Peptides against a protein of PDB entry 3PBP. Designs and how they scored, part 173

Target 1, 203 residues: chain A of PDB entry 3PBP
Amino acid sequence: LNEKDLNLILNKSLVMYESLDSTTDVIVKRNVIKQLQFVSKLHENWNSRFGKVDIQKEYRLAKVQGPFTINPFPGELYDYTATNIATILIDNGQNEIVCVSFDDGSLILLFKDLEMSMSWDVDNYVYNNSLVLIERVKLQREIKSLITLPEQLGKLYVISDNIIQQVNFMSWASTLSKCINESDLNPLAGLKFESKLEDIATI
Target 2, 203 residues: chain A of PDB entry 3PBP as posed
Amino acid sequence: LNEKDLNLILNKSLVMYESLDSTTDVIVKRNVIKQLQFVSKLHENWNSRFGKVDIQKEYRLAKVQGPFTINPFPGELYDYTATNIATILIDNGQNEIVCVSFDDGSLILLFKDLEMSMSWDVDNYVYNNSLVLIERVKLQREIKSLITLPEQLGKLYVISDNIIQQVNFMSWASTLSKSINESDLNPLAGLKFESKLEDIATI

## One batch from the design tools (peptide; made by RFdiffusion4, then SolubleMPNN)

Design b2_p30_4_s1 (from b2_p30_4, 14 letters changed)
Fold by OpenDDE base, seed 1:
Structure b2_p30_4_s1 (fold): chain B 203 residues (1-203), chain A 30 residues (1-30)
Amino acid sequence: as target 1 above (203 residues)
Amino acid sequence: EEKEKKEEEIEKVKKQLETKKKVGQFFLDR
């Protein structure tokens, strides 16, 4: 976490708070308020010299949100179980792709189109839990692990029994990043969402 | 002023969040 990241999280939390109205669910209101309070305190207690924040013990009880919704969910995957999850950065602006693997050897690449918050008050908190399908990659291997490298944008390493494969989606993710950052979707028209698969090493 | 800069940063975040919603809809419509 750096100052830029903290400022972005604060600004997102403020935008979420400002979006609350009389029609918003009480549980959502409570959760958004608690998140804003936490992030505001983090910002106030930011030590720029050490890149550290003093976090009160009470806020350490926050959980990740779940479950997620995947749309459209590939019909063929209903018979299979998710095995791994990874998040891959596509730029320096914190735009990311979510990848989920299945026991049939499929990877799905997913876009987070809504801002998700942590769960602060309720178990199994569900709000803005949308994941949208970009691409399905069929490896037809038992996937043991998904690895990402922070310095390698738009790259996912897939470890199976005897091989390491790279999934490279920068062919489309660079355009997607640009569209988000510039608020212009025109470059997405006619773009092929086809990732490059390459064998990196035999193990 | 520092206040004006903060307001611009918040507006940028609002715009990005709205763009992400539109991107999601783009993927759903195909």
Scores: peptide ipSAE 0.582, ipTM 0.920, DockQ to the pose 0.912
Fold by OpenDDE base, seed 3:
Structure b2_p30_4_s1 (fold): chain B 203 residues (1-203), chain A 30 residues (1-30)
Amino acid sequence: as target 1 above (203 residues)
Amino acid sequence: EEKEKKEEEIEKVKKQLETKKKVGQFFLDR
């Protein structure tokens, strides 16, 4: 966490707070307010000299939100079990893709379309937990692990029994990143969401 | 001047979050 990242988290928390209205659920209001209060305190206590923040006791009470919802969920994967999860950066602006593997050898690439907050008061707090399906990649192998490398944008390494494969989705992720950063969705029209598979090494 | 810059940064983040929501809807509608 650096000062720029902390400022982004603060600004996101402020935007979430400003989005609250009379129709917002009371539990959501309370949770968003607590998150904003926490992030604001972190920002106030930021030690720019050391790149550190004194984490107050309140952070120990925060939990990760409950399960994500994947929409649409591929019907063919209904009877299969998720095995691994990874997050892959697609630009230097913190846009990311979530990848989930299944025991049939499938990978799903997912987009986080809503900003997620931590859970502060309620054990089963679920809000803005949406993941949207971009692509399904079928591997004819048992997936043992998913690896991401630092500074490798839009690349996922898949380890199977005897092979390391690279999934490269920069063919579409560069356009997606541009659309988000420029606030223009027009370039998504007609875009093929097809990742490239490459064998990197035999194990 | 510092307040104006902060307001601009907040508005930029707001616009990005709104765009991400629209991107999600795009993927749901296809």
Scores: peptide ipSAE 0.583, ipTM 0.920, DockQ to the pose 0.921
Fold by OpenDDE base, seed 2:
Structure b2_p30_4_s1 (fold): chain B 203 residues (1-203), chain A 30 residues (1-30)
Amino acid sequence: as target 1 above (203 residues)
Amino acid sequence: EEKEKKEEEIEKVKKQLETKKKVGQFFLDR
Protein backbone atom coordinates (compact mmCIF):
# COMPACT_ATOMS: atom_id res chain seq x y z
CA LEU B 1 0.00 0.00 0.00
CA ASN B 2 1.34 3.39 -1.02
CA GLU B 3 -0.06 6.90 -0.74
CA LYS B 4 -1.59 6.73 -4.21
CA ASP B 5 -3.35 3.48 -3.38
CA LEU B 6 -4.59 4.93 -0.10
CA ASN B 7 -5.96 7.98 -1.89
CA LEU B 8 -7.76 5.72 -4.35
CA ILE B 9 -9.27 3.66 -1.53
CA LEU B 10 -10.33 6.87 0.22
CA ASN B 11 -11.91 8.26 -2.94
CA LYS B 12 -13.72 4.97 -3.58
CA SER B 13 -14.99 4.98 0.01
CA LEU B 14 -16.18 8.58 -0.42
CA VAL B 15 -18.00 7.70 -3.64
CA MET B 16 -19.63 4.75 -1.89
CA TYR B 17 -20.69 7.05 0.95
CA GLU B 18 -22.14 9.59 -1.48
CA SER B 19 -24.14 6.80 -3.14
CA LEU B 20 -26.09 6.22 0.09
CA ASP B 21 -29.69 7.39 0.13
CA SER B 22 -32.90 6.97 2.10
CA THR B 23 -33.58 3.63 0.38
CA THR B 24 -30.21 2.13 1.30
CA ASP B 25 -30.35 -0.66 3.87
CA VAL B 26 -29.32 0.41 7.39
CA ILE B 27 -26.69 -2.32 7.59
CA VAL B 28 -25.17 -1.16 4.30
CA LYS B 29 -25.17 2.47 5.48
CA ARG B 30 -23.48 1.54 8.72
CA ASN B 31 -20.90 -0.60 6.96
CA VAL B 32 -20.04 2.05 4.35
CA ILE B 33 -19.77 4.73 7.04
CA LYS B 34 -17.44 2.57 9.13
CA GLN B 35 -15.29 1.83 6.11
CA LEU B 36 -15.07 5.53 5.30
CA GLN B 37 -14.17 6.33 8.92
CA PHE B 38 -11.46 3.68 8.90
CA VAL B 39 -9.97 4.77 5.59
CA SER B 40 -10.11 8.43 6.62
CA LYS B 41 -8.31 7.65 9.85
CA LEU B 42 -5.83 5.56 7.93
CA HIS B 43 -5.19 8.50 5.63
CA GLU B 44 -4.77 10.91 8.55
CA ASN B 45 -2.29 8.61 10.27
CA TRP B 46 -0.35 7.73 7.13
CA ASN B 47 3.35 8.08 7.63
CA SER B 48 4.61 8.68 4.11
CA ARG B 49 8.19 8.51 5.33
CA PHE B 50 7.87 4.96 6.60
CA GLY B 51 4.89 3.73 4.57
CA LYS B 52 3.19 2.78 7.83
CA VAL B 53 -0.06 3.50 9.59
CA ASP B 54 -0.88 2.94 13.22
CA ILE B 55 -4.25 1.20 13.12
CA GLN B 56 -6.28 0.83 16.28
CA LYS B 57 -7.11 -2.75 17.22
CA GLU B 58 -10.84 -2.17 16.80
CA TYR B 59 -10.48 -1.77 13.04
CA ARG B 60 -8.68 -5.11 12.76
CA LEU B 61 -12.04 -6.77 13.36
CA ALA B 62 -13.08 -6.07 9.77
CA LYS B 63 -13.77 -9.22 7.75
CA VAL B 64 -13.87 -10.08 4.08
CA GLN B 65 -17.32 -9.92 2.55
CA GLY B 66 -19.41 -13.08 2.11
CA PRO B 67 -20.09 -15.12 -1.03
CA PHE B 68 -20.03 -13.64 -4.52
CA THR B 69 -22.74 -13.79 -7.14
CA ILE B 70 -21.52 -14.91 -10.55
CA ASN B 71 -23.65 -13.93 -13.52
CA PRO B 72 -24.17 -15.68 -15.78
CA PHE B 73 -23.05 -18.82 -14.01
CA PRO B 74 -22.27 -21.54 -16.57
CA GLY B 75 -24.93 -24.24 -16.18
CA GLU B 76 -22.38 -26.97 -16.79
CA LEU B 77 -20.49 -25.92 -13.65
CA TYR B 78 -23.43 -26.28 -11.21
CA ASP B 79 -22.43 -29.86 -10.50
CA TYR B 80 -18.77 -29.01 -9.98
CA THR B 81 -16.85 -27.54 -7.06
CA ALA B 82 -14.73 -24.41 -7.11
CA THR B 83 -11.14 -25.38 -6.29
CA ASN B 84 -9.06 -22.19 -6.50
CA ILE B 85 -9.45 -18.44 -6.74
CA ALA B 86 -6.98 -15.82 -7.95
CA THR B 87 -6.96 -12.09 -8.61
CA ILE B 88 -4.96 -10.88 -11.60
CA LEU B 89 -4.00 -7.25 -12.10
CA ILE B 90 -4.55 -5.93 -15.62
CA ASP B 91 -2.98 -2.50 -15.03
CA ASN B 92 -1.15 -0.41 -12.45
CA GLY B 93 -4.42 1.34 -11.51
CA GLN B 94 -5.86 -1.57 -9.51
CA ASN B 95 -8.07 -2.92 -12.26
CA GLU B 96 -8.23 -6.67 -11.84
CA ILE B 97 -9.79 -9.87 -13.10
CA VAL B 98 -10.96 -12.61 -10.75
CA CYS B 99 -10.36 -16.19 -11.79
CA VAL B 100 -12.07 -19.23 -10.29
CA SER B 101 -11.13 -22.81 -11.11
CA PHE B 102 -13.40 -25.84 -10.91
CA ASP B 103 -12.77 -29.55 -10.43
CA ASP B 104 -13.83 -30.25 -14.04
CA GLY B 105 -10.72 -28.34 -15.16
CA SER B 106 -12.62 -25.17 -16.09
CA LEU B 107 -11.45 -21.64 -15.41
CA ILE B 108 -13.86 -18.74 -15.32
CA LEU B 109 -12.58 -15.20 -15.75
CA LEU B 110 -14.74 -12.70 -13.91
CA PHE B 111 -15.14 -8.94 -13.81
CA LYS B 112 -15.95 -7.01 -10.63
CA ASP B 113 -18.48 -4.52 -11.92
CA LEU B 114 -19.38 -3.20 -8.45
CA GLU B 115 -17.17 -1.85 -5.70
CA MET B 116 -17.12 -4.19 -2.73
CA SER B 117 -16.58 -3.10 0.85
CA MET B 118 -15.19 -4.93 3.83
CA SER B 119 -17.54 -6.19 6.52
CA TRP B 120 -17.14 -4.07 9.66
CA ASP B 121 -20.08 -4.93 11.90
CA VAL B 122 -22.05 -7.83 10.54
CA ASP B 123 -21.10 -11.41 10.00
CA ASN B 124 -21.88 -12.61 6.48
CA TYR B 125 -22.15 -9.09 5.08
CA VAL B 126 -23.15 -9.28 1.42
CA TYR B 127 -23.43 -6.17 -0.74
CA ASN B 128 -22.14 -5.31 -4.22
CA ASN B 129 -20.73 -8.83 -4.46
CA SER B 130 -21.31 -9.05 -8.22
CA LEU B 131 -18.94 -10.92 -10.50
CA VAL B 132 -19.68 -10.98 -14.21
CA LEU B 133 -18.53 -13.79 -16.49
CA ILE B 134 -16.03 -12.72 -19.15
CA GLU B 135 -14.68 -16.03 -20.38
CA ARG B 136 -14.64 -19.74 -19.64
CA VAL B 137 -11.44 -21.63 -20.37
CA LYS B 138 -11.61 -25.44 -20.37
CA LEU B 139 -8.32 -27.09 -19.46
CA GLN B 140 -9.69 -30.62 -18.92
CA ARG B 141 -7.14 -31.16 -16.15
CA GLU B 142 -7.19 -31.24 -12.39
CA ILE B 143 -6.15 -27.75 -11.32
CA LYS B 144 -3.96 -27.84 -8.22
CA SER B 145 -3.16 -24.16 -7.91
CA LEU B 146 -3.42 -20.74 -9.50
CA ILE B 147 -0.40 -18.42 -9.41
CA THR B 148 -0.15 -14.77 -10.33
CA LEU B 149 2.93 -12.58 -10.54
CA PRO B 150 2.42 -8.88 -9.71
CA GLU B 151 4.90 -7.83 -12.39
CA GLN B 152 3.05 -9.83 -15.06
CA LEU B 153 -0.18 -8.07 -15.92
CA GLY B 154 -3.04 -10.15 -17.30
CA LYS B 155 -1.25 -13.48 -16.82
CA LEU B 156 -2.38 -16.46 -14.79
CA TYR B 157 -0.31 -19.57 -14.21
CA VAL B 158 -2.26 -22.78 -13.80
CA ILE B 159 -0.57 -25.71 -12.12
CA SER B 160 -1.95 -29.15 -12.86
CA ASP B 161 -0.51 -32.60 -12.11
CA ASN B 162 2.10 -32.65 -14.83
CA ILE B 163 1.97 -29.23 -16.45
CA ILE B 164 2.21 -25.51 -15.84
CA GLN B 165 0.11 -23.50 -18.26
CA GLN B 166 -0.10 -19.76 -18.75
CA VAL B 167 -3.41 -18.07 -19.42
CA ASN B 168 -2.75 -14.71 -21.04
CA PHE B 169 -5.73 -12.40 -21.42
CA MET B 170 -3.93 -9.12 -22.18
CA SER B 171 -5.33 -9.32 -25.72
CA TRP B 172 -8.62 -8.06 -24.31
CA ALA B 173 -7.65 -6.91 -20.80
CA SER B 174 -5.51 -4.03 -22.10
CA THR B 175 -8.55 -2.71 -23.96
CA LEU B 176 -10.74 -3.28 -20.91
CA SER B 177 -8.27 -1.36 -18.72
CA LYS B 178 -8.26 1.50 -21.21
CA CYS B 179 -12.06 1.56 -21.35
CA ILE B 180 -12.30 1.79 -17.55
CA ASN B 181 -9.58 4.40 -17.20
CA GLU B 182 -10.91 6.58 -20.04
CA SER B 183 -14.61 5.97 -19.25
CA ASP B 184 -15.25 4.87 -22.86
CA LEU B 185 -16.76 1.47 -23.72
CA ASN B 186 -16.62 1.86 -27.51
CA PRO B 187 -13.39 -0.17 -27.85
CA LEU B 188 -15.16 -3.21 -26.32
CA ALA B 189 -17.46 -3.52 -29.32
CA GLY B 190 -16.34 -6.43 -31.47
CA LEU B 191 -13.51 -7.34 -29.09
CA LYS B 192 -12.89 -11.06 -28.73
CA PHE B 193 -12.64 -12.19 -25.13
CA GLU B 194 -10.44 -15.16 -25.92
CA SER B 195 -7.42 -15.80 -23.73
CA LYS B 196 -4.24 -17.44 -24.98
CA LEU B 197 -3.33 -20.74 -23.37
CA GLU B 198 0.31 -21.76 -23.51
CA ASP B 199 2.20 -24.68 -22.01
CA ILE B 200 5.10 -23.29 -19.96
CA ALA B 201 6.60 -26.39 -18.39
CA THR B 202 6.03 -30.08 -17.82
CA ILE B 203 6.30 -31.20 -14.19
CA GLU A 1 -6.40 24.47 -5.96
CA GLU A 2 -5.96 21.46 -3.68
CA LYS A 3 -9.71 21.21 -3.11
CA GLU A 4 -10.43 21.51 -6.81
CA LYS A 5 -7.85 18.84 -7.60
CA LYS A 6 -9.36 16.56 -4.96
CA GLU A 7 -12.83 17.08 -6.41
CA GLU A 8 -11.49 16.22 -9.86
CA GLU A 9 -9.95 13.04 -8.50
CA ILE A 10 -13.22 12.06 -6.85
CA GLU A 11 -15.10 12.76 -10.06
CA LYS A 12 -12.64 10.58 -11.96
CA VAL A 13 -13.25 7.74 -9.51
CA LYS A 14 -17.01 8.21 -9.87
CA LYS A 15 -16.69 7.94 -13.64
CA GLN A 16 -14.56 4.82 -13.34
CA LEU A 17 -17.06 3.14 -11.02
CA GLU A 18 -19.93 4.00 -13.35
CA THR A 19 -17.90 2.70 -16.27
CA LYS A 20 -17.31 -0.57 -14.43
CA LYS A 21 -21.06 -0.96 -13.95
CA LYS A 22 -21.57 -0.38 -17.67
CA VAL A 23 -18.83 -2.87 -18.49
CA GLY A 24 -20.62 -5.41 -16.33
CA GLN A 25 -23.82 -4.77 -18.23
CA PHE A 26 -21.94 -5.10 -21.52
CA PHE A 27 -20.79 -8.58 -20.53
CA LEU A 28 -24.33 -9.53 -19.50
CA ASP A 29 -25.85 -8.33 -22.77
CA ARG A 30 -23.56 -10.28 -25.12
Scores: peptide ipSAE 0.583, ipTM 0.921, DockQ to the pose 0.914
Fold by OpenDDE base, seed 4:
Structure b2_p30_4_s1 (fold): chain B 203 residues (1-203), chain A 30 residues (1-30)
Amino acid sequence: as target 1 above (203 residues)
Amino acid sequence: EEKEKKEEEIEKVKKQLETKKKVGQFFLDR
């Protein structure tokens, strides 16, 4: 975590807080407020050069949010089980793609269209857990693990029984990154969301 | 100056979050 990352998390938490209204669920309000309080204290402690962030006990109890909602969910995958999850950076501005693998050897590449908060108050908190389907890649192999390298944007390494494969989606992810950063969706029109699959090594 | 810069940064984040929602809708509409 660097100062830039912390500022972004703080600003996101502020925007989420400002989006709260009279129609917002009480559980959501409480979670967003607790998250903002945590991030604000973290930011204050970071700026004050106090080398020890004294995090109150209440914030140490925060958990990762509950299950994601994938839309559209591929009908063929209803009978299969998710096996691995990975997050891949597509730029230096913290835009990312989520990848989920299934036991049929499929990979799905997903976009986070909503900002997620941590679960601070309730077990199995679920809100803004939306993931949107970009692409399905069929490997037809048993997927053992997913690996990402921070220095390699838009690349996912897939480990199966005897092979390491690279999935490279920078062909479309560079355009997606630009669209987000410039707030212009026009370049997405007619873009093919087709990743490149390459064999890297035999194990 | 520091307040104005902070407000600009927040506005940039707001714009990015709204863009991400629109990107999500784009993928749903195809």
Scores: peptide ipSAE 0.583, ipTM 0.920, DockQ to the pose 0.883

Design b2_p30_4_s2 (from b2_p30_4, 17 letters changed)
Fold by OpenDDE base, seed 4:
Structure b2_p30_4_s2 (fold): chain B 203 residues (1-203), chain A 30 residues (1-30)
Amino acid sequence: as target 1 above (203 residues)
Amino acid sequence: SKKEEEEKKIEEVRKKLETKKKVGQFFLDR
């Protein structure tokens, strides 16, 4: 975590707080407020040695939010189990794609369209936990692991049996990144969300 | 001013989050 990342988290937390209204669930309000309070303290004490110790204690009380939902969920995957998860950067502006593998050899590429907070108040907190399906890639192999390299945008390495494969989705992810950064969705119209699969090495 | 710069950054973040929400809806509507 660097100062730039902290500022972004703070600004996101502020925007989330400002989005609260009379229709917002009380549990959500409380959770968003606790997150903002934590991040604000972290920001205020960023350069303070003493502040860092107290912040670490508070951070230990926070939990990762409950399970994600996928929408739409591919009907064929209901009988299969998720095996791996990875996050892939698509630009230098912190836009990212989430990838989940299944035991049928499928990969799903997912978009996080809503900002997600940590759980600060209740066990099994669930809010804004939906991921949107972009693409399904069928490898028809047992996926052992997913690897990403921070210097390689829009690339995922899949290890299965004795083969390393690269999934490259920059064909559409570059356009998606541009749309997000410029706040213009027009270039998404007619875009094909088809990733390129290549064999890289045998193990 | 520093305040104006901070407000500008917050607005940029707000705009980005709203755009992401619209992108999600785009994927749901196809």
Scores: peptide ipSAE 0.582, ipTM 0.923, DockQ to the pose 0.879
Fold by OpenDDE base, seed 2:
Structure b2_p30_4_s2 (fold): chain B 203 residues (1-203), chain A 30 residues (1-30)
Amino acid sequence: as target 1 above (203 residues)
Amino acid sequence: SKKEEEEKKIEEVRKKLETKKKVGQFFLDR
């Protein structure tokens, strides 16, 4: 975490706070406020030793939100178990794709369209936990692990029993990144969300 | 001013988040 990242988190937290209204659930409201308070304190005390200690303690009390919802969820996957999860950067501006593998050898590529907060107050906090299906890739292999390399944008390495495969989705992810960063969705029209699968190595 | 720059950054973040929401809807509508 650097100052730029902290500023982004602060600004996101502010935007989340500003989105609160009279119809917002009280638990959500409280959680968003607590997150904003924490991030604000973190920002104020970023260079303070004393502030850092207190911030670390408070951060340890925060919990990851879950579970996530996937929409649409492929009906064929209801009987299968998720085995791995990975996050893949698609640009240097913190846009990312989430990938989940299943025990049938399927990969789903997911878009996080909503900003999720940490849980600061309530156990099992669930809000804005939706992920949107972009693409399903069927490998028909037992997936042992998912690997990402920070220097390789829009690439996922899939390790199975006897093979390492690369899933490359920059063909559409570069356009997606541009659309997000420029706030223009027009280039998404007619875009094929088809990743390239390549065998990298035999194990 | 510094304040104006901060407000601009917040607005950029807001715009990005709204865009992401619209992108999500795009994927749901196809």
Scores: peptide ipSAE 0.581, ipTM 0.924, DockQ to the pose 0.905
Fold by OpenDDE base, seed 3:
Structure b2_p30_4_s2 (fold): chain B 203 residues (1-203), chain A 30 residues (1-30)
Amino acid sequence: as target 1 above (203 residues)
Amino acid sequence: SKKEEEEKKIEEVRKKLETKKKVGQFFLDR
């Protein structure tokens, strides 16, 4: 975490706070407010020697939100178990895709369309926890691990028993990144969300 | 001014978040 990242988190927390209205659930309001208070304090004490200790105590009181939902969830995967998860950057502006593997050898590529807060007040806090399905890739192999390289945007390496494969989704992710950064969705119309699968090495 | 720059950054973030919501809806509507 650097100053630029902290400023972004603060600005996101401010936007979330400003989105609160009379129709917002009370639990959501409390969580958003507590997060903003924490991030603001973190920002104020960023260069303070004493601020780090107090910040660590407050951070320990927060929990990661979960579980997540996938919409739509592929019906064929209801009987299978998720095995691995990875996050892949698609640009240098923090746009990312989430990938989940299943024990049938499927990969699902997911988009985070909503911002989430930490849980600060209640156990099992759930808000804005939905991920949107972009693509399903069928490998028909037992997936042992998912690997990403920070210098390789829009690429996922899949390790199975005998092979390393690359999933490359920059064919559509470059357009998606541009649409997000320019606030123009027109280029998404007619775009095919089909990733390229390539064998990299045998093991 | 510093204040104007901060307000501009917040507005850019807001615009990006709204765009992401619309992208999500696009994927749900197909």
Scores: peptide ipSAE 0.577, ipTM 0.922, DockQ to the pose 0.883
Fold by OpenDDE base, seed 1:
Structure b2_p30_4_s2 (fold): chain B 203 residues (1-203), chain A 30 residues (1-30)
Amino acid sequence: as target 1 above (203 residues)
Amino acid sequence: SKKEEEEKKIEEVRKKLETKKKVGQFFLDR
């Protein structure tokens, strides 16, 4: 985490706070406020030795939210187990795709459309935990690992027993990135969300 | 001013988050 990232988290936390209204659930309000307080304190004490100790204590009290939901969840995957997860950058502006593999050899590419806070006060806090399905890629292989390279935007390397395959989704991810950054969804209309699969190496 | 710059950054973040939400909805609606 660097200062830029911290500033972004702070700004996100502020936006979340500003989104609170009379209709917002009390638990959500409390959690968002605590998140903002923590991040603000972290920002204020970023260079403070003393502040770091206190921050660490508070951070230990924070938990990752509960399970994510995938929408729509592919019905065919209902009986299968997720095996790997990876995050793939699609630009230099921190836009990313989440990929999950399953034991049937499927990959799902997911979009995080909602901002999440950590859980600060409630066990099993769940809010804005949805991921949206972009694409399902069927590899029909046992997926051993998912590898990403920071210098390779929109590329995922899938390692199976005997082969390394590249999933390249920049064909649509470049447009998606642009849409997000420019706040214009028009280019998404008619876009095919079809990734390219290529064999890279035998192992 | 520094304050104006910060406000601008916050607004940019807000706009981005709203856009992401809309993108999510786009994917759900297809």
Scores: peptide ipSAE 0.583, ipTM 0.924, DockQ to the pose 0.886

Design b2_p30_5_s1 (from b2_p30_5, 14 letters changed)
Fold by OpenDDE base, seed 2:
Structure b2_p30_5_s1 (fold): chain B 203 residues (1-203), chain A 30 residues (1-30)
Amino acid sequence: as target 1 above (203 residues)
Amino acid sequence: SKEFEEEKEKVKKQLETKKKIGEFLIKRNS
């Protein structure tokens, strides 16, 4: 985490706070406020020796939200179990794709269309926990592991019993990144969300 | 600062864009 990242997180938290209204659930309000307070404090004390100790304590008290939902959930996967999860960066910012593998050998690529906050002082906090389906890739293999490399944008390595395969989705992820960064949806028109699967090595 | 507000507005627009992308994808996959 650097200053730029912290500024982004702060701005996200502020925007989230400013989106609150009288109809917002009280628990959500409280959670958003707590996160904003934490991030603001972190920002204020970024270079402070004393501020770091308290920040660390508060951070340790924060919890990750519960399970996410997938929209739409592929009906064919209803009877199968998720086996692995990975997050893949698609640009040098914070834009990322989530990948989940299933025991049928499927991969689903997911988009975080809503900002998720940490949970503060609430057990089982769930808000904005939906992920959006982008693509399903059928490998028809038992997936053992998902590997990502920070220096390789939009690439996922899938390890099965006998092979390492690369899923490359930069063909559409670059456009997606551009859309986000420029706040322009026009490039989405006609975009095909088809990842490239390539065998990398036999094992 | 003005710069801070501009950056905040940029982030807001990006978040809105992400939301719209989500809506687009949901519609596409329906």
Scores: peptide ipSAE 0.614, ipTM 0.945, DockQ to the pose 0.905
Fold by OpenDDE base, seed 3:
Parts: C-alpha cells; structure tokens; sequence
Structure b2_p30_5_s1 (fold): chain B 203 residues (1-203), chain A 30 residues (1-30)
C-alpha cells in the first residue's frame, strides 16, 4: 500500500458509508461502519509521525466475501462447472476484469460493477457480490490454469494440455478504463467486446 | 481539506459510473 492507494480505499469506504440509509440492512450497516473505522484508523496512523497503533489484530478479523453471482449467467453454462478464476488489471489504477473458466472450455470475462467491502465479524457476509458478464470466449479445451502477468495489462494466459493461449481484451478494456476514470459512458457506444485469442506456445 | 473532498467526489463518480456500466452490460447480454 502507498499513500495514494490508502486514500482511494478511504474514499471508497467513505462513499459506501455515505450511501447507507434507513432501508439498509443492519448487518450491511455494521459491516460498512467497521470497514470505515478500520480504514480511517489506518489512514490516521499512516500520516502520523508519532507512535502507530497496532491494527494487525483488527485486520485479521476481515475476510474476503464470496461466493459471487454472475449476471446474466449464460444459459449454456448452466450444466457446467467453474474450474479456474483470475483477476486481470486493465490500467494502473483500480480497474480489473475477472475471468472464470468452465469445464466446457469456456472463459467468461466479468466486470465488478459494485464495490465489495471486506467481511467483518460476519460469516458468509454477502453484499454487492455480483459480477457482470462482458464476454464469453469459447476455447473448447480443457483449461488447466489461468495466468496473469502484472506488467501485461488486459492479457490473460490460458494453459491447456497442449497449448498456451493469450486472451487480449485491451481492445475494449482500454475504453472501459477510460470510461471509469473519466466518469463518462459515451465511449461505450458501439464498443465491441471481442477479445483477441492468440496461440503463444505448444506444450 | 478541499482537495480531499474533491478526490472523494471523484471516487464517488467513478463508482457510480461502474454501476451504470454494469447496467449497460446486463442489457447488452440479455
């Protein structure tokens, strides 16, 4: 974490807190408040030249949410099982694409349209856990693993039994990143969500 | 600070944009 990242996390937590109202579930309220308290304390200690409060114990209580829901879930995949998951950076900021593979050889590229908080003191906490379908890529291969390289934005490497393939989605992800960063949806008009598949190596 | 509030507002707008993108994508794939 750097100062910029911490500020971003703080701002996200504040925005989530400010979105709470009388209709918000009590568990959600509690969770969002706890996250904000933690992040605020972290921020305070980060900027302090004096003795830092140990926040490690508090952080250890936080858990990642799961499972996720996919919207819409492709009907063709209803009888198939997810096999791998990966997260791919699309810019130098906060924007990522989630990829899930299935045992039919399909890849789905997914967008996190909602901010997911950590889970605090609640088992099986579920809030804003939806992922949105962007694209389905049909490889028709048994997918063994998904690999990402942090220095390679918008690229996913798919390993099958006999081949390594690259999925490159920067053709649309660069536009998506721009839309988010500039808070402007206009560039999405007419955008094709078609990734490029390339064979990298046979194995 | 004013700068802090401006950054917060920027983040808010980005989050709102993400929500709208999600809605757009759902409609596109439905």
Amino acid sequence: as target 1 above (203 residues)
Amino acid sequence: SKEFEEEKEKVKKQLETKKKIGEFLIKRNS
Scores: peptide ipSAE 0.613, ipTM 0.944, DockQ to the pose 0.922
Fold by OpenDDE base, seed 5:
Structure b2_p30_5_s1 (fold): chain B 203 residues (1-203), chain A 30 residues (1-30)
Amino acid sequence: as target 1 above (203 residues)
Amino acid sequence: SKEFEEEKEKVKKQLETKKKIGEFLIKRNS
């Protein structure tokens, strides 16, 4: 975590807070407020030795959300089981794609369209936990693992049997990144969400 | 600060954009 990342998190938390209204669920309000308080403290004490222990303690009390929903869930995968998950950065601004593999050899690439907070002092907290389907890639192999390299944007390595394959989705992810960063949806029109699959190595 | 508010507004717009992208993708894949 660097200062830029912290500022982004703070701004996201503030925007979430400012989006709260009289119709917002009380539990959601409480959770968003707690997260904002935490991030604000972290920002206030950034690069300071003061309060670090308390901040760390508060962070340890937070829980990750789950499970996630996929929208739409591919009907063809309903009878299959998810086997692996990975997150792939598509730019240096924390935009990312989530990938889930299934035991039929499919990969689904997913977009986080909604901002979600950590769970703060609430059991079974679920809010904005939807992931949106972008693309299905059919490998028709038993997928053993998914690997990402931090220096390689928009690339996923799939290990199956005796082969390593690369899924490269920068063809569309670069445009997606641009749309987000510039707040312009126009480039989405006509965009093809087709990833490139390449054999990298036999093992 | 003014700069902070401008950045916050930028983030707000980005979040709204992500939401709209989601809507687009849902429609596309439904």
Scores: peptide ipSAE 0.614, ipTM 0.945, DockQ to the pose 0.936
Fold by OpenDDE base, seed 4:
Structure b2_p30_5_s1 (fold): chain B 203 residues (1-203), chain A 30 residues (1-30)
Amino acid sequence: as target 1 above (203 residues)
Amino acid sequence: SKEFEEEKEKVKKQLETKKKIGEFLIKRNS
């Protein structure tokens, strides 16, 4: 975490706070406020050694939200179990794709279209916990693990059986990144969400 | 600061864009 990242988190938290209105659920409101308070303190004390200690105590009170949903959930996967999850960066601006593997050998690539906050004070807090389906890649293999390399944008390494495969989705992720960064949806027109699969090594 | 407010507005626009991208993708898969 650097100053740029902290500023981004702060701005996201502020935008979420400013979006609250009289129709917002009380639990959501409380959660967003607590997150903003935490991030604000973190920002204020970023260079303070004393502030870091107190912030760490408060951070321990926060929990990751419960399970997420997929929209739409592929009907073919209803009878299968998720096995692995990974997050892949697509640019240097913290835009990312989430990947989930299933025991049928499928990979689903997912987009976080809504900001998901941490859970504060409420057990099993659920808000904005949906991910959007981008692509399903069928490997037809037992997926043992998913590996990402921070220096390799838009690339996922899949370990299955005795094979390492690379999934490269920069063909569409570069356009997606551009759309987000420039706040322009026009480049999405006609975009194909088709990742490239390549065998890298036998293990 | 002015710079802080400009950056906040940029983040706001990006978040709105992400939401619209989500809507686009849902529609495409529907």
Scores: peptide ipSAE 0.614, ipTM 0.944, DockQ to the pose 0.906

